# Designs tried in a protein design run: peptides against a protein of PDB entry 5KEZ. Part 106

Target 1, 320 residues: chain A of PDB entry 5KEZ
Amino acid sequence: NVAIYNPFRPWWERYQPVSYKLCTRSGNEDEFRNMVTRCNNVGVRIYVDAVINHMCGNAVSAGTSSTCGSYFNPGSRDFPAVPYSGWDFNDGKCKTGSGDIENYNDATQVRDCRLTGLLDLALEKDYVRSKIAEYMNHLIDIGVAGFRLDASKHMWPGDIKAILDKLHNLNSNWFPAGSKPFIYQEVIDLGGEPIKSSDYFGNGRVTEFKYGAKLGTVIRKWNGEKMSYLKNWGEGWGFVPSDRALVFVDNHDNQRGHGAGGASILTFWDARLYKMAVGFMLAHPYGFTRVMSSYRWPRQFQNGNDVNDWVGPPNNNGVI

## One batch from the design tools (peptide; made by RFdiffusion4, then SolubleMPNN)

Design b2_p16_8_s4 (from b2_p16_8, 11 letters changed)
Fold by OpenDDE base, seed 2:
Structure b2_p16_8_s4 (fold): chain B 320 residues (1-320), chain A 16 residues (1-16)
Amino acid sequence: as target 1 above (320 residues)
Amino acid sequence: SEVEEKRERIREAIKR
């Protein structure tokens, strides 16, 4: 991914890929392989956060400022380490003036235009699908158990399916023969927009963002909400079917937004309430649960905004 | 940043 130095190595640089090399601040490919092996050997499975909707931001300067030193040029859509070129992006398909998503009520824009400037890959192309599948298959062959698909609402479900159809079975050294990768898709569906979580049920599980949002309001006792109202928690609250849901109290994104303007999301910053929420989630038989393991950073609020919300995990001069 | 803007989008969504 791109190496950002202003601010200094933020967490979000990881979501701006310039190659599919397993070479990041977390380590190199050999170290990753070693970690996967050690984890699998003790029954801990690895699921990779796969950023496959886009490459880096269109405004990032060309050069070799990346975690593996790979050259890239966002301006010319040149990512030779893949390789991608201008033919592999949706620039010509997006019809907005800016090239970015301007209207989230237009499903075509949401999927064909750039997510806040991130160069949007042409996932309709078999070449692009194959390059992504190659990346994911390499991970599968190493021994990962599955994937979180980042920014799934910004990809056509059929394009995702086409990629998934190219995937290998899981590594038989640790998984039963014929095992398929576990897939869960990040789709932000809180209602009010045309793209729905149900559009993606055919590809795997979907993140249920209503879960953390609503649970937060209940535990915070906002709007007269009571714990007793959780009697029909799950589908009774309008959530997706349990067998399609991946549930969580917070994630890295909304954890950084919870304090800005009184958001309902509970985080470790409110330790007591957070433990209550996580405990409830783990106890209640709805969805596939995900527990966040995060870190404290020096928050500095200015006009209701944490100016340090970019801070990544503890590191030594950028090395994690 | 582009990713920070995405985060803001999420923040706004959860306020609804």
Scores: peptide ipSAE 0.019, ipTM 0.545, DockQ to the pose 0.172; fails the geometry check
Fold by OpenDDE base, seed 1:
Structure b2_p16_8_s4 (fold): chain B 320 residues (1-320), chain A 16 residues (1-16)
Amino acid sequence: as target 1 above (320 residues)
Amino acid sequence: SEVEEKRERIREAIKR
């Protein structure tokens, strides 16, 4: 991914790829293989956060300022390490003046325009689908068990399906023959927008962002909410079907006040309430549960916003 | 039971 220095190596630089090389501040490919093997050998499976909707920001300077030293040029859409070129992006499809998503009530903009400047891949093209599938299949062959598909609401479900149809079965060294990768898709659907979580049910599970948001209000006792109201927690609260839901109390985005949930989201900063929420989530039979493992950063609030919400995870692997 | 169903869903999670 791109190396961002202002602010200094933020967490979100990881979501700006310039190649599909397994060479980042998290480690190199050999280290990743080692981790996957060791984890699989003790029954811990690995699911990769796969960024396949886009490459890096359109305004990032061209050069070799990336975690693996790969050259890239956002201005000309050149990503030779893949390779991608100007033919592999949705620049011609997006009809907004800025080239970015301007109206989330327009599903075409949401899927064909750039998410906050991130160069939007033309996932309709078989070439692009194949490059992504090759990346994911490489991970499958290493021994990963599945994927979180980042920014899924910004991809057409049919394009995702086309990519998934190209995927190998899981590595038979650790998984039963014929096993398929576990897929869950990040779709932020709190209602009010044309793109629905149900659009993606055919591809795998979907993140249920209503879960953490609503649970937070209940645990915080906001608006007279009571624990007894959780009797029909799940589908009874208007959430997606349990067999399609991936649920969580918080994620890396809403832990920082970004995305869905706002101030209702419980995090490790509110330790007691957070433990209550996580405990409830794990005990309740609704959905596939995910527990957050994060890190502490020096929060600094200005006008109600943490100006240090960019701070990345602790890192000591040198100049990478 | 619902708890058993949850466990089964986890065990079968690698299927699509």
Scores: peptide ipSAE 0.013, ipTM 0.381, DockQ to the pose 0.018
Fold by OpenDDE base, seed 4:
Structure b2_p16_8_s4 (fold): chain B 320 residues (1-320), chain A 16 residues (1-16)
Amino acid sequence: as target 1 above (320 residues)
Amino acid sequence: SEVEEKRERIREAIKR
């Protein structure tokens, strides 16, 4: 991915790929392979946060400032390490003036235009699908168990399906023969927008962002909410079917006041309430649970916004 | 709406 130095190596640089090389501030491919092997050997499975909707930001300077030194040129859409070129992006498909998503009530824009300037891959192209599949298959062959598909809301479900159809079975050294990768898709659906979580049920599980938002409200006793109202927690609260839901109390985005959930989201900053929420989540059968492992950072609020929301995990001069 | 505007601001802040 792109190496960002201003601010210094933010967490979100990870979500700006320039190649599919397994070479980042967390380590190289050999180290990753070693980790996966060691984890699998003790029954711990690895799920990769796969950034396949886009490459890096369009405004990033061309060069070799990347975690593996790969050259890239966002301006010309040149990512030779893949390789991608101008043919592999939705520049011509997106019809907004800016090239970015301007109207989230337009599903076509949401999927065909750039998410906050991130170069949007043309996932309709078999070439692009194949390159992504190759990346994911390499990971599968290494021994990962599945994937979180980042920014799935911004990809056409059919394109995702086409990629998934190209995926190998899981590595039989650790998984039963014929096992398929576990897929969960990040889709922010709090209602009010045309893209629905249900659009993605065919590809795997989806993130249920209503879960953390509503649970936070209840635990906080906001708006007269009571714990007793959790009697029909799950589908009874309008959440997606349990077998399609990946649930969580918080994620990295809404932990920082961004993304879905707003102020109701409970985080480790509110330790007692957070433990209550996480405990409830783990105790309740609804959905596939994800527990957040985060870190403290020096929050600095200016005009209600944390100016240090970029701070990544503890590191040694950028190395994690 | 105010809520929609807020959501938009949040979206713009993600992975910038």
Scores: peptide ipSAE 0.028, ipTM 0.575, DockQ to the pose 0.167; fails the geometry check
Fold by OpenDDE base, seed 5:
Structure b2_p16_8_s4 (fold): chain B 320 residues (1-320), chain A 16 residues (1-16)
Amino acid sequence: as target 1 above (320 residues)
Amino acid sequence: SEVEEKRERIREAIKR
């Protein structure tokens, strides 16, 4: 991915890829392979956060300022380490003036235009699908168990399916023969927008962001909410079917107040209430549960916003 | 609306 120095090595630089090389601040491919092997050998499975909707931001300077030193040129859409070129992006497909998503009520913009300037891959192209599949298959062959698909809301479900259909079975050294990758898709659907979580049920599970938002409200006793109202928690609260839901109290985005849920989201900053929420989540049968493991950072609120929301994990002058 | 405001925050804040 790109190396960002202003702000200094933010967490979100990881979501601006310039190649599919397993070479980042987390380690190199050999180290990753070693970790996956060690984890699998003790029954711990690895799921990769796969960033396949886009490459890096359009405004990033061309050069070799990346975690693996690969050259890239956002201006010309040149990513030779893949390789991608200008033919592999949705620049001509997006019809907004800026090239960015301008209206989230327009599903075509949401899927064909750039998410906050991130160069949008032409996932309708078999070439692009194949390059992504090759990346994911390499990970499967290493021994990962599945994937979180980042920014799934911004990809056409059919394009995702086309990629998934190219995937190998899981590595038989650790998984039963014929096992398929576990897929969960990040889709933010709190209502009010045309893209729905149900659009993606055919590809795998989806994130249920209403879960953390509503649970936070209940645990906080906001708006007269009572724990007794949780008797029909899950589908009864308008959530997606349990067998399609991946549920969580918080994630890295809404922990910072960015993502879906707003101020209701409980985090480790509210330790007691957070433990109550996580305990409830783990005890309740609804959905597939995900527990957050995070870190503290020096929060500084200005006008209700944390100006340090970019701060990444603990590091030594950029080295994790 | 609250939903629209949240959407805007997401648009501006996620992966900038």
Scores: peptide ipSAE 0.028, ipTM 0.620, DockQ to the pose 0.161

## One batch from the design tools (peptide; made by RFdiffusion4, then SolubleMPNN)

Design b2_p17_1_s1 (from b2_p17_1, 8 letters changed)
Fold by OpenDDE base, seed 5:
Structure b2_p17_1_s1 (fold): chain B 320 residues (1-320), chain A 17 residues (1-17)
Amino acid sequence: as target 1 above (320 residues)
Amino acid sequence: SAAEEQYNKYRAMLAKL
């Protein structure tokens, strides 16, 4: 991914890829292989946060300022480390004047245009699908158990399926022969938008952001909400089917006050209430649960916004 | 709005570039 120095190595630089090399601030490929092996050997499975909707921002300067030193040129859509070229992006498909998403209520824009300048991959192309599948298959062959698909809302479900159909079975050294990768898709659906979580059920599980948002409101006793209302928690609250849901109290985005949920989201900053929420989540049978493990950062609120929400994990001068 | 909120992370990224 791109290396950002202003602000200094933010967490979100990870979501601006320039290659599919396993060479980032987390380590190199050999170290990753070692970690996956060690984890698998004790029954801990690895799920990769796969950024496959886009490459880096169009405004990033061309050069080699990346975690593995790979050259890239956003202006010419040149990512030779893949390789991608101008033919592999949706520039001509997006019909907005800017090339960015301008109307988030237009599903076509949401999927075919650039998300805040992030170069949008032409996932309709078999070449692009194959390059992504090669990346994911490499990870599968290393021994990962599955994937979180980042920004799934911005990809056509059929394109995702086409990629998934190219995937290998899981590594038989650790998984039963014929096992398929576990897929969960980040789709933010709080209602009111054209893209629905149900559009993605065919590809795997989806994130249920209503879960944390509503649970936070209840635990906080906002708007007269009562714990007794949780009697029909799950589908009874309008959530996706349990067998399609991945549920969580918070994630890295809404922990920082952005992303779905707003101020209702409970985090470790509200320790007592957070423990109550996590305890409830783990005790309740609805959905596949995910527990957050995070870190503290020096929050500084200005005009209601944390100006330090970019701060990544603890590091030593950029080295994690 | 919820729609605006969900994309704030990416807008924040852009603002910091």
Scores: peptide ipSAE 0.045, ipTM 0.766, DockQ to the pose 0.112
Fold by OpenDDE base, seed 2:
Structure b2_p17_1_s1 (fold): chain B 320 residues (1-320), chain A 17 residues (1-17)
Amino acid sequence: as target 1 above (320 residues)
Amino acid sequence: SAAEEQYNKYRAMLAKL
């Protein structure tokens, strides 16, 4: 991915890929393979956050400022380490003036235009699908158990399916023969927009963002809400079917939420309430549960916003 | 940054709840 130094190596640089090389701040491919093996040998499975909707931002300067030193040129859409070229992006397909998503009520824009300037891959092309599948299959062959698909809302479900159909079975050294990778898709569906979580049920589980938001309001006793109202927690609260849901109290994004809308999310910063929420989540039989393991950072609030919300995990001069 | 804008957008969406 792009190496960003201003601010200094933020967490979100990981979501601006320039190659599919297993060479990041976390280590190289050999180190990753070693970690996967050691984890699998003790029954801990690895799921990779796969960023496959896009490459880096269109405004990033060309060069070799990347975690593996690979050259890239956003201006010419040149990513030779893949390789991708100008033919592999949706520049001509997106019809907005800016090339970015301008209207989230237009599903076509949401999927065909750039997410906040991130170069949008032409996932309709078999070449692009194959390059992504090769990346994911390499990980599967190493021994990962599945994937979180980042920014799934911004990909056509059919394109995702086409990629998933190219995937290998899981590595039989650790998984039963014929096992399929576990897939969960990041789809933000809070209602009111045309893209629905149900559009993606055919590909795997989806994130249920209503879960943490609603649970936060209940635990905080906002709006007169009571714990007793959680009696029908799950589908009874309008959430997706349990067998399609991946649930969580917080994630890396909404943990950094500030001001309106983000305030309901419980995090480790509110330790007592957070433990209550996580405990309830683990006890209640709804969805596939995910527990956050995070870190503290030096928060600095200005006008209700943390100016240090970019801070990544503890590191030694950028090395994790 | 683009990624910062993304999670800011998420926060805005969450406010609709």
Scores: peptide ipSAE 0.030, ipTM 0.703, DockQ to the pose 0.319; fails the geometry check
Fold by OpenDDE base, seed 3:
Structure b2_p17_1_s1 (fold): chain B 320 residues (1-320), chain A 17 residues (1-17)
Amino acid sequence: as target 1 above (320 residues)
Amino acid sequence: SAAEEQYNKYRAMLAKL
């Protein structure tokens, strides 16, 4: 991914890829392979956050400022480490004036235009699908158990399916023969928009962002909400079917007040309430649960916004 | 909206580049 130095090595640089090489702030491919092996050997499975909707921002300077030293040129859509070129992006398909998503009520625009300048991959192309599948299959062969698909809302479900159909079975050294990768898709659906979580059920589980948002209001006792109202928690609250839901109290985005849920989201900053919410989530049978492991950073609010929301985990000169 | 919040997140990220 792009190595960002202003601000200094933010967490979100990981979501601006320039290659599919497994050399990052966390280590090189050999170290990753070693970690996956050690984890699998004790029954801990690894799921990779796969950024496959886009490459880095269109305004990032060309050069070799990346975690693996690969050259890239966003301006010319040149990512030779893949390789991608101008033919592999949706620039010509997006019809907005800016090239960015301008109207989230237009599903085509949401999927074919750039997410805030992030270069949008042409996932309809078999070449692009194959490059992504190659990346994911490399990880599968290393021994990962599955994937979080980042920004799935911005990809056509059929394109995702086409990629998934190219994937290998899981590594038989640790998984039963014929096992398929576990897939969960990040889709923000709080209602009121044309893209629905149900559009993605065919590909795997989806993130249920209503879960953390609503649970936060209940635990906080906002709007007269009571714990007793959780009697029909899950589908009874309008959530997706349990067998399609991946649930969580918070994630890295909404922990910082972004993505979905707003101020209702409980985080470790409110330790007591957060423990209550996480405890409830783990005790309740609805959905597949995910627990957040985060860190404290020096929050600095200006005009209601944390100017340090970019801060990543404790690091040594950018190396985690 | 959730979409707007997400948009703001990424916009804020890119604005800091």
Scores: peptide ipSAE 0.042, ipTM 0.766, DockQ to the pose 0.114
Fold by OpenDDE base, seed 4:
Structure b2_p17_1_s1 (fold): chain B 320 residues (1-320), chain A 17 residues (1-17)
Amino acid sequence: as target 1 above (320 residues)
Amino acid sequence: SAAEEQYNKYRAMLAKL
């Protein structure tokens, strides 16, 4: 991914890929392979946050400022380490003046235009699908158990399906023969937009962002909400089917105050309430649970915004 | 939704950096 130094190595640089090489702030491919092996050997499975909707931001300077030193040129859509070129992006498909998503009520824009300037991959192309599948298959062959698909809302479900159909079975050294990768898709569906979580059920589980948002309001006792109202928690609250839901109290985005769920989201900053929420989540059978492991950072609020919301995990001069 | 809008604005800001 792009190495960003201003601010200094933010967490979100990981979501600006320039290659599918397995070398990042966290280590190189050999180290990753070693980690996966060690984890698998003790029954801990690895799920990769796969950024496959896009490459880096269109405004990022060309060069070799990347975690693996790979050259890239966003301006010319040149990512030779893949390789991708201008033919592999939706520049011509997106019909907005800016090239970015301008109207989130237009599902076509949401999927064909750039997410906040991130170069949008032409996932309709078999070439692109194959390059992504190759990346994911390499990970599968290493021994990962599955994937979080980042920005799934911004990909056509059919394109995702096409990629998933190219995936290998999981590594039989650790998984039963014929096992398929576990897939969960980040889809923000709080209602009010045309893209629905249900559009993605065919590909795997989806994130249920209503879960953390609603649970937060209940535990906070906002709007007269009561714990007793959780009697029909899950589908009874309008959430996706349990077998399609990946549930969580918070994620890396919404714990920073501007994500889906708003101020209702409980985080480790509110320790007691957070423990209640997480405890309830783990005790309740609804959905596949995900527990956040985060960190404290030096929050600095200016005009209600944390100017340090970019701060990534504790690191040694950028190396995690 | 309002929450989604805020989220998108946040992402937009990050992508420009």
Scores: peptide ipSAE 0.037, ipTM 0.756, DockQ to the pose 0.089

